# Peptides against a protein of PDB entry 4CIC: the designs that were tried, part 24

Target 1, 148 residues: chain A of PDB entry 4CIC
Amino acid sequence: KVSTKGHYGVQAMFDLAQHFGEGPVSLKSIAERQGLSEPYLEQLIAVLRKAGLVKSVRGAQGGYILAREPRDIKVGDIIRVLEGPIAPVESVSQDDPEHSLKFDFSVTKSVWEKVKKSIEEVLDSITLADMLKDAEEAQMAQGYMYYI
Target 2, 147 residues: chain B of PDB entry 4CIC
Amino acid sequence: KVSTKGHYGVQAMFDLAQHFGEGPVSLKSIAERQGLSEPYLEQLIAVLRKAGLVKSVRGAQGGYILAREPRDIKVGDIIRVLEGPIAPVESVSQDDPEHSLKFDFSVTKSVWEKVKKSIEEVLDSITLADMLKDAEEAQMAQGYMYY

## One batch from the design tools (peptide; made by RFdiffusion4, then SolubleMPNN)

Design b1_p10_2_s4 (from b1_p10_2, 7 letters changed)
Fold by OpenDDE base, seed 4:
Structure b1_p10_2_s4 (fold): chain B 148 residues (1-148), chain C 147 residues (1-147), chain A 10 residues (1-10)
Amino acid sequence: as target 1 above (148 residues)
Amino acid sequence: as target 2 above (147 residues)
Amino acid sequence: KESALLLAGE
């Protein structure tokens, strides 16, 4: 399950992709469009910036831009930055050492590894450019439905 | 991410699959083999039983058995019973109504739907029988490394 | 119905 952090991170990155080439976008404007709190978005953007997915532009017309073209940012890249490695199973917190008999059930582990690989393949197959294209196609389809 | 509940549920079901045809297995024995607390396992088994994946056998040699053959139980079936529908994103808890502008970002939703479909396909492609076979193959491979 | 596949971040 992608965390709320990953979900909102992808939304914020997609917003930046929609404005790519238009110059820097303010955090406030992203927050308003994406229905995010500005403080929460600041935390997300800080992580994304540190990872080199976002750049900060200084000045009166400052804000944030994608650090790379939308085609060069995979959804998987965003998720890995925000959430770390894709884990299909919640790592049993090491904190209850007694009953976590590390039955490294090799067989059950293999199931989760297959799930992990499948998720990674999907997320790595989708770029922000693909998302932009899908949005354009959806808008066109809606436009056609209003004319029918 | 499969919850701890889903993870342990699959382990418990796999244990029952390994003993399928041998008669009823006690919860205690499953708990011991799988490194689970017996009370926790009781809760899991109760859910699995209600869903018709496990049967309770009464008597002095009572316990639990798979309700269906291992080939007829998908990992996806176990996960859906224990966790509900596979959701790739945590449902933003409805509790903060103000800031959850349901921007049903159709585009982001489509990404998560693709992830969901992929997970479902994987989990529905793996049966307990497949897991049994994988375990047997792994044991054979380890046996060959000792020669 | 809490959807179980939560990728818990660290």
Scores: peptide ipSAE 0.074, ipTM 0.803, DockQ to the pose 0.171; fails the geometry check
Fold by OpenDDE base, seed 3:
Structure b1_p10_2_s4 (fold): chain B 148 residues (1-148), chain C 147 residues (1-147), chain A 10 residues (1-10)
Amino acid sequence: as target 1 above (148 residues)
Amino acid sequence: as target 2 above (147 residues)
Amino acid sequence: KESALLLAGE
């Protein structure tokens, strides 16, 4: 499962993508639009900034922007930054020392590795630009011509 | 992520597949071979039995068997029984009533639906018979390294 | 670093 952190991180990055080219967006405005708590969003943005996916702009019109074009940011990149490597199974903490039966769970491990690979392929196939396109298509289908 | 429950459930079912056709296997023997606690395994087996993936055999030589052939049990079937529907994201509990901004997270939702579908396809493409074959091939490969 | 992608089956 993608954690709440990953989920909200993708939402926040998508919000920044929707405003890409319009200048810096305040955390407050992102929080309001995405239904996120501002303190929580601040933590997410700090991680994303450190990873070079987001830039901070200082000044009266300051805030945050995507550090790269939406087409150059994969959903997989966001998830890896926020959650680390995609793991399909919880690492059963090796902490039960006794029954370290070295059962070569090699076969069961291979199942989870296949799942991991599949998730990575999907998430790496979707960019923020793809998400923007999907949003536009959905708006057109709903007859909401937002004449912006 | 597959929970520990799903992980151990697949291990237990794979153990039963390795012994398929040999008669009933005791929970104790499965627990010992798979490094599982017997009480935890009992809970897993109870769920799997109720779902019709495992059968209980009574008597002195009693225990558990697969209810179907290994080729007729997908890994996805085991996971769905133990964990329910594969959900790639935690359902953010709708419990925050106020900021129910009906933000049509339709686009973000579609990303997670694609992930879900991909996971389901993988897990539904792998049977216990496939796992048995992979295990046999791995054993043969190890056997050839000793010569 | 705990891999945060928990497939939490409820």
Scores: peptide ipSAE 0.063, ipTM 0.802, DockQ to the pose 0.583; fails the geometry check
Fold by OpenDDE base, seed 5:
Structure b1_p10_2_s4 (fold): chain B 148 residues (1-148), chain C 147 residues (1-147), chain A 10 residues (1-10)
Amino acid sequence: as target 1 above (148 residues)
Amino acid sequence: as target 2 above (147 residues)
Amino acid sequence: KESALLLAGE
């Protein structure tokens, strides 16, 4: 499972993408729109800012903006920043050298590495711009359903 | 992350696959070979047995066997039995209808559904027979490095 | 039944 942190981080980044070019967005407004607690969002934004995915703007109309264009931010980038490396299994503490030597361990490890690679490929194939496009298409589809 | 349960479940099932056709294997022997606690393995095997992936054999040489051929057991089958449906995100309680109505929720949900599908495809593409083959190839490769 | 495939960040 993507942790709640990763999930909400993607939501927050997507909200910032929806407002990209409109100026700084307050954490309060993001929290309200995305149904997130403001304190939790503040922690997420702090990490995202430190990683250079988000910028803070100071002043009366201050807030946060994406540090890069939505097309230059992959979902995988957000997840790696928030969650670290995608690990499909709990890293059995590399500290048990005895488990590393078992042949069965190598084969099972290869299964999880394949899963990891697959997840990474999916997450790296989706940008915030792709998500914006999907959102626009969904809104248009809903709009057409009301006019029929 | 695949839970420890899923990880060890695949290891245990792979051990049973390696001994497929040799008769019943004791939980103790599986636990020793795979570096698992026997009590934990017993819980895993109970679930796998109930799901029909493993059979228990009674008697002095009793133990467990795969209920199906290694080629007929996908890693995905093992994971689904042990972990349930693959969910890439914690199911935000479907009980918050207010979150379901937000457009943003639909888009983010689609991302996680894509991840889910990708994981399922990988896990469903790997059988215990594939794992056995990979193990044999790895053993042969190691054997050739020593000559 | 909580699906246990958790992507946990290191």
Scores: peptide ipSAE 0.070, ipTM 0.816, DockQ to the pose 0.168; fails the geometry check
Fold by OpenDDE base, seed 2:
Structure b1_p10_2_s4 (fold): chain B 148 residues (1-148), chain C 147 residues (1-147), chain A 10 residues (1-10)
Amino acid sequence: as target 1 above (148 residues)
Amino acid sequence: as target 2 above (147 residues)
Amino acid sequence: KESALLLAGE
């Protein structure tokens, strides 16, 4: 499962992509459109800014913009920034030594590595530009359904 | 992430696969080999038995066996039994209706559906027989490093 | 940093 943080992070970045080239967007406007609390969005944006995916613009018409073009931001980049490395299995916490018999079964590890690789390949194959294109196609398809 | 339950469930099923054809294996022996508590393993085995992946054998030499051949059990089958449907995104708990604005953004949903499909394809492509083969190959490779 | 893709019930 992608965490709520990863999910909403992708939504917030997609909102910024939809407004790319139109100037800075306020956190309030993103929060309203995406159904997020403003304090929660502030935390997400702070992490994304520190990672260099988002820039802040100061002033009366200030806000946030994507730091890169939508084509240069992969979904995988957003997830790695917010969630860290994609791990298919929870790292058994080192703290309970009695049940943590590291049977690093090489075979079970290989299964999870295959899952990890597959997820990474999918997430790294999708850019914010691809998502914008998919949204446009979906809107056009809905528009045609109303005119038939 | 696969939960601890899914992870240990695959390990327990793999242990039963390694002993397939040798007769019933005791829960105690599986727990000892896999580093699991016996009570935890009992819970896992109960679920796996109810799903028809494991059979219990009664008697003095009783225990558990795979209900099917290792080639007929996919890793995906084990995970679905223990974890339920593979969900790439946590279902926002229905309980906080105020923040659960279902902006079912069709576009973000499509991303997660692609991830789900990819995970399912991988897990459904791996059987317990494939895992047995990989283990044998790894043991042979280690054995050749010692000669 | 806890890894993101929680497949299981957490």
Scores: peptide ipSAE 0.076, ipTM 0.805, DockQ to the pose 0.580; fails the geometry check

Design b1_p10_3_s1 (from b1_p10_3, 8 letters changed)
Fold by OpenDDE base, seed 4:
Structure b1_p10_3_s1 (fold): chain B 148 residues (1-148), chain C 147 residues (1-147), chain A 10 residues (1-10)
Amino acid sequence: as target 1 above (148 residues)
Amino acid sequence: as target 2 above (147 residues)
Amino acid sequence: KSAFELVEEP
């Protein structure tokens, strides 16, 4: 399960990918395009910057850029930075301390490990460049539907 | 992401699978073996029963049984009953109503749909019978390490 | 709350 944080983080990174090579993008412009609050986006960008996925550019036309090419950033990399390790099960340890999952039954763990691996494989197979390509293909398909 | 509810639900269903064919199992015995509170387990079993995955047996030796054979119950079926549709992203709608995800950008949706499909494929590929087999193999492997 | 929430559109 990807949190709201992970979702918005991928949106913000995708916005930066769409503007890759055009120079620095302001947080305000990302927030406006992606429907995010600027304060929330600032927190996300701070984490992504610390992880080396985003760079800040200083100056009058300052802002943020991707620290790497879109092809060198996996969705899985973004999610791991924002969410930590992909966990297929919510850590039970926080909600009910008395019901320590003492019997984290080895067999049920193996099910969740299979789910985890599957999620990781999918998220690590998708780059920001793949997302850009999918967006271009979707725009072309919409363009064709309006001309028919 | 599977909740605690989904996790415990799979554990409870697996316990019933381990006792399949032995007759009705008491909620107390399931709770003890799985480290669950009996009241919490009662709520889970009520949902699973309503969905037709579990049957209640009445009488002095009453309790619960699987409504189907372990091979006919997927982990995905249990999760869908307890959690609803497998959802790769937490619903944003509850925390900040003002930040309507208006631009649920089609491309980001497609990423999450791919994740959803992958999770569904995994969970629908695993039955309670597969879990029983995995448990037997694990017990045999432990037995061989002690000799 | 279902722990499996797809990004529900608001």
Scores: peptide ipSAE 0.034, ipTM 0.810, DockQ to the pose 0.176; fails the geometry check
Fold by OpenDDE base, seed 2:
Structure b1_p10_3_s1 (fold): chain B 148 residues (1-148), chain C 147 residues (1-147), chain A 10 residues (1-10)
Amino acid sequence: as target 1 above (148 residues)
Amino acid sequence: as target 2 above (147 residues)
Amino acid sequence: KSAFELVEEP
């Protein structure tokens, strides 16, 4: 499962993609549109900024912009920044030495490696530009349903 | 991430697959081989039995067997029984109505649906028979490194 | 480092 952090991070980055080229967007406006608390969004944006996915713009009309074009940001990049490496199995905490899964059953590990690879391939195949296109197509489809 | 429950469930089912056709296996012997506590394994086996993946055999040499052939049990079947439906996003608990994600952004939902489908396809493509074959191939490869 | 969790820890 994508954590709440990963989910909201993708939503916030998608909001910034929808406004790409229109100038800086305030955290308040993103929070209102995405149904997020402003303090929570500030924490997410701080991480995304440190990773070089978002830029802060200073001034009276200051705010945030994408640091790259929407086509150059994968969903996988956002998730890796917020969540770290995609791990299909929790590493049984190295800290419980007694329940160290000594049987690294290479066979069961191979199953989870296949799952990991599959998730990475999906998340790395989707850009913010692909999401923008999907949103436009969905709006057009809804518009057609109101005209029929 | 597969939970500890899902992971150990697959290990226990794989142990039963390795002994398929040899008769019933005791929970104690599975627990010892897989490094599990016997009480924890008993809880897992109870769920797997209720789902019809495992059978209990009664008697002096009683224990557990796979209810189906290893080729007829997918890893996805085991995970669905133990974890429920593969959900790519945590459902924000229905119980907090105030933070109902009212904006079901159909677009973000579609990303997670694609991830879900991909996980399901992988887990449904792997049977216990495939895992047995992979184990045999790994043992042969180790045997060849000693010669 | 929070690893991407596919399954909720209980």
Scores: peptide ipSAE 0.039, ipTM 0.811, DockQ to the pose 0.439; fails the geometry check
Fold by OpenDDE base, seed 3:
Structure b1_p10_3_s1 (fold): chain B 148 residues (1-148), chain C 147 residues (1-147), chain A 10 residues (1-10)
Amino acid sequence: as target 1 above (148 residues)
Amino acid sequence: as target 2 above (147 residues)
Amino acid sequence: KSAFELVEEP
């Protein structure tokens, strides 16, 4: 499962993408629109800022902006920043050397590597610009349903 | 992440596939070969047996066998039995209605559905027979490196 | 029922 952290991180980045070019967005406004706690969003934004995906703007109209255009930010980039490398299998903690599954059976490992590659390919194929386009198409489709 | 349960479940099922047609395999022998605790393996095998992927054989040469041919068991079937449906996102526990992420933002959900579909397609494309073939090819390649 | 989780719960 994508962690709650990854899920909300993508949601917050998508909110910033929807406001890209409109100037800085306050954390409060993102939290309200996305149904996130403001303290939780502060932690996510701090990580995303440190990774150079988000910029902080100071002043009375201060807040956050995307550091790059929506087309230049993959969902995979957001997930890697928040969660680290996509690991399809839980690494058994190295701390118990006796229960260390010494038999990384090469064949079983290859199955999980195929799963990893598949997830990475999907997440790297989706940009914030693709998500914006999908949202616009969905809004147009809903608009047509209300006019029929 | 595939849970430790899913990982070891696939490993145990693969061990049974390697011995398919040779008769029943003891839990002890599977545990020893796969580096699993016997009590943990008993729990996995109980679930797999209840799902009809494994059969128990009684007697002095008793143990476990695959209930179907290796070609008729997908990795996806094993994972669905052990872990349930592949869920790409944690379902936020329904227990806190105030912190229920009411905004299942349709676009964000669609990203996770694409990830889910991709994982299911991969796991459903791999059978225990495919894994056996890959193991044989790897053993032959190692044999050729020693000659 | 543990759903297949791609990422560890913290």
Scores: peptide ipSAE 0.045, ipTM 0.809, DockQ to the pose 0.211; fails the geometry check
Fold by OpenDDE base, seed 1:
Structure b1_p10_3_s1 (fold): chain B 148 residues (1-148), chain C 147 residues (1-147), chain A 10 residues (1-10)
Amino acid sequence: as target 1 above (148 residues)
Amino acid sequence: as target 2 above (147 residues)
Amino acid sequence: KSAFELVEEP
């Protein structure tokens, strides 16, 4: 499972993507739109900023912007920043190094590595620009369903 | 992350696959080979048995066997039995139904659904027979590196 | 039934 942190981080980054080119967005406005607490969002944004995915703009109209274009930010980049490396299995390996040497462990590990790779490939294939496009398409489809 | 339960469940099922056709294997022997506690393995095996992935054999030479051939058991089947449906995101949706209606939520949800589908496809593409083959290939490769 | 969790809850 993507942690709540990863989930909300992607939501916050997507909100910033929707406003990309419109100038800085306040944390308050992001929190209100995405249904996040401001304190929680501040923590997320601090991490994302340190990682160079978000920039802070200072001044009376200050706030946050994406540090890169939406097409240049993968969902995988956001998740790696917030959660670290995608680990499909809890590392059982830290407590018993002797058990990690068993042949059976290597085969089961390879299954989880395949899962990891698959998740990474999916998350690295989706940009914030792809999400914006999907949102526009969904909004248009919904609009058409109300007019028919 | 695959839970410890899912991980050990796959290990235990793989051990049973390695002994498929040799007759029933004792929980003790599986526990010793896989480095699992017998009580924990008993709980896993009970769930797997109830789901029809494992059979118990009674008698002095009793124990457990796979209920199906290794080729007919996907890793995904084991995980679904032990952990339930693969959920890539915690269902944030149960506590705030009003937030679930926001457009932004639907788009983010679709990302996680894609991740879910990808995991399911991987786990459903791997059988215990595939794992046995991978084990044999790895053992041969290791043998060739020593010669 | 605990859904298969890819990422541990923080």
Scores: peptide ipSAE 0.045, ipTM 0.807, DockQ to the pose 0.216; fails the geometry check

Design b1_p10_3_s2 (from b1_p10_3, 9 letters changed)
Fold by OpenDDE base, seed 4:
Structure b1_p10_3_s2 (fold): chain B 148 residues (1-148), chain C 147 residues (1-147), chain A 10 residues (1-10)
Amino acid sequence: as target 1 above (148 residues)
Amino acid sequence: as target 2 above (147 residues)
Amino acid sequence: KSAFELVEDA
């Protein structure tokens, strides 16, 4: 599963993408639009900023902007920053250390590596620009359904 | 992530696939080979049995067998039985009910649905028979590296 | 129902 952290991180980054070119956006405004707590969003934005995906703008109209164009930020980049490498299997090592028998059975490992690769391919195929386009198309489709 | 439950469930099912046609396998023997606790394996096998992926054989040489041929059991079937539907995102609803704002933003949801579909396609493309074949190929490759 | 979690919270 994408963690709540990854989920909210993608939402926050998408919000910043929607406002890209409009200047800095306040954390408060992002939190309100995305339904996030401001303190939680501050933590997410701090990580994203450190990774160079977000920039802080200082001043009276200060806030945050995307550090790169929406087309240059993949969903996979956001997830890797927030959650680290995509792991298809929870590391068995933490819950039962005694029965963590080293039998990472090569065959089962290969299954999970295939899953990992597929997830990575999907997440790396979607940019924030693609998400913006999808949002526009969805809005147009809703607009057409109200006129029919 | 595939939970530990899903991971061990696939391992246990693969062990049963390796012994398919040899008769019933004891839980103890599976647990020993796969490095699982027997009580934990009993719980997994109970779920898998209820779902019709495993059969219990009674008698002096009793144990468990696959209920279907290895080619007829997908990894996706095992995971769905043990973990339910593949959910790419943890349901936000459990930890902070107050801030569970309904904005399942349609666009972010679509991203996760694409991820879900991709995972399902992969897991449904791999059978226990495919895993058996991969194991055989890996053993052959190791045998050739020793010569 | 153990939902297939792709990413564990570290």
Scores: peptide ipSAE 0.039, ipTM 0.812, DockQ to the pose 0.198; fails the geometry check
Fold by OpenDDE base, seed 5:
Structure b1_p10_3_s2 (fold): chain B 148 residues (1-148), chain C 147 residues (1-147), chain A 10 residues (1-10)
Amino acid sequence: as target 1 above (148 residues)
Amino acid sequence: as target 2 above (147 residues)
Amino acid sequence: KSAFELVEDA
């Protein structure tokens, strides 16, 4: 499962991808388009910036841009930055060490590792450029439905 | 992500698979082997039983058995019963309807749908019988390392 | 013990 943080992070990055080459985008404008609170978006952008996926531009037309081309940013990169390593199973909180019989049920662990690998493969196969292409195709399909 | 509930559910079902054909297994014995609290396991087993994955046996040697052969139970079946439909994204809680601009960002939704499909395919490709086979292979491999 | 918290607590 992708957290709300991961979901909104991908939305924000996709918004920046749609405006790639047009100059800096304000957090306010992203928040408005994506239906996010500006304070929440500030937190997301701070993490993404620290990870080198986003750059801040200073000045009168200040804002944010993608730090790399959309084709060079995988969805998996965004998720790893925001959520950390894709864990298929929630880490049982370390706090009760005694009953954590880590029965390393090697077999059950292997199931979750297969799930993890599958998720990683999917997320690493999708770039922001792929998402842009899909959006364009969807818009064209809608345009054809209005002309028929 | 599989919840703790899903994880422990798969462990409990796998324990029952290991004892398939040996008769009913007590919740106490499952809890001991799997490192689960008995009350928590009771809740899991109740859900699994209601879904028809587990049967209760009454009597002096009462307990639980798999309702189907291990080959006929997918990991995906267990997860769906315990967690519901595999949702790739946590549902943004409905409670703030106003700011839940469900911007049906069709494109972002499609990403999560691809993830969902991938998870489902993996979990539906693994049966309890596959897990039993993997366990046997692992035991044999360990036995060869000691000689 | 890695438990999958995928479900946001409603």
Scores: peptide ipSAE 0.035, ipTM 0.814, DockQ to the pose 0.253; fails the geometry check
Fold by OpenDDE base, seed 2:
Structure b1_p10_3_s2 (fold): chain B 148 residues (1-148), chain C 147 residues (1-147), chain A 10 residues (1-10)
Amino acid sequence: as target 1 above (148 residues)
Amino acid sequence: as target 2 above (147 residues)
Amino acid sequence: KSAFELVEDA
């Protein structure tokens, strides 16, 4: 499962994408729109900024912006920054020696590698620009349903 | 990540597939070959049996067998039995009301649905028979490297 | 670093 961290990270980045070109957005405004605590969002934004996906703007109307255009940010990039490499199998924590995956059963490993590759391909095929387009199409579809 | 439960479940089912047609296999022998505790394996086998993927055989040479041919058991079937539906996002436990995913943001949900579908397609494309074939090919490749 | 967990740790 995508962690709550990955999920909210994608939501926060999408909020910034919706305001791309309008100037800096405050963390408070993102937190309010996305239903996140401001302290939690600060932690996410700090990681995203360090990875070069977000920039901070200083001043009276300071806040955050995307560091790149929405078309140049993949969902996979956001997830890898927040959660690290997509691992299909939990690395058995080295601390439980009894459940050490001693049998590196090559065949089962190959199954999980196929799953990993498939997830990476999907997440790397979706940009923030694609998400913006999907949101616009969904709003238009809802608008048409109210007029019929 | 596939849980340890899902991973070991697939390994145990694959062990039973390797012995398919040879009669019942003891839990002890599976546990020894797969590096699992016997009590843990008993729990896994109980779930797999209840789901109709495994059968118990009684008697002096009793044990477990696959309930179906290896070609009729997908990896996805094993995972769904052990872990339930593949959920791409952790359901925020209902018990933490503060982090209720209130914003069912339709666009983010669609991303996770695409991921879910992709995982399901991969896991449903692989049978225990496919895994057996891959194991045989790997053994042959190792054998050819020794000659 | 929370690895992308596909399956909920039950």
Scores: peptide ipSAE 0.039, ipTM 0.814, DockQ to the pose 0.527; fails the geometry check
Fold by OpenDDE base, seed 1:
Structure b1_p10_3_s2 (fold): chain B 148 residues (1-148), chain C 147 residues (1-147), chain A 10 residues (1-10)
Amino acid sequence: as target 1 above (148 residues)
Amino acid sequence: as target 2 above (147 residues)
Amino acid sequence: KSAFELVEDA
C-alpha cells in the first residue's frame, strides 16, 4: 500500500514527466492538473528536489523540472524518496520491552521479505517513461472509441 | 505493508499448522508461543473461524485446529480474510467531494494495480505447508551450524 | 519514517 504521499508524489512526478523538455512547470499548474493542494505539493517537491529527482528553475518563467529523463526515474525511486524503504510489515512499536518474547518469527519474516522484494521489483520495473507510454496508448485507445 | 492484524493472523495460523494432526490447540498455548495477547488472538481466531480457515473443537481438550490442510491454506487467504482485498494504495477518503477532481489517473492507478497483483501473486504462492517446510529447513541449517 | 504501508489501517 502506497501512502497518499507516495501516490501524490508519483502523480506530481508524472506531471513533470509529461512536460519534460517543455521547460519549467509552476507548482500551481501541477497542483491544478493533478488535483493537489499547492501547499501539499510544495512539501512533496521539496523532498523530491532534495533527493535530486526534481530541479527548481529560477526566474519569471521558473518552476520545476525533472532532474533526469523520465526513463531514468523509476517509480520505486520516487517511493523510496518519499516513503523510505518499503516495509512489508508495520514495525510493531517495540515499545513494550517486557512481553517482547522476540520470537524471531524467521519464517513469517521471510514471507514479508518476499512481499517486499516483489513490490520493489514491480516499482523498479516501471519508469516515468513507461508511464508516459501507457498514457499515450490509453489516449489513442480512447480516440479510437470515439471514432467507432 | 501487512497490518499487525494480518501479521499476527499469519503467525497464529502458522502455529496451528505446526500442530496440524496433533489435535486441538488451546488459544492460551498459541498466545504463549506466538507472543500474542490471548484476547487479541481470540478476536483473530473468531474471524478466521467465521471464514472457515479454523475450526473450534469443544471439550476438555478443546481448542482450535486448521479447517483445511496446511497445503490448502495460502497466506493470501489469511490476509484476505483478516484485511480484506489487498489495496495497493490507501483509499484517500473520498470525503471531500468538492475538490475531488476525479482526475482518473488511469496511469497511476495502473501502477498500483500492478503492485497489487504482484503482492497477491506472492501471497497466493505461499501456503502454510511452504512455511512449515521453510521452518524445518531453517532448523536443520541451525542444527548443522552447531556441528 | 512513514513506512510504505501496503495494508490500510482498518
Scores: peptide ipSAE 0.039, ipTM 0.809, DockQ to the pose 0.534; fails the geometry check

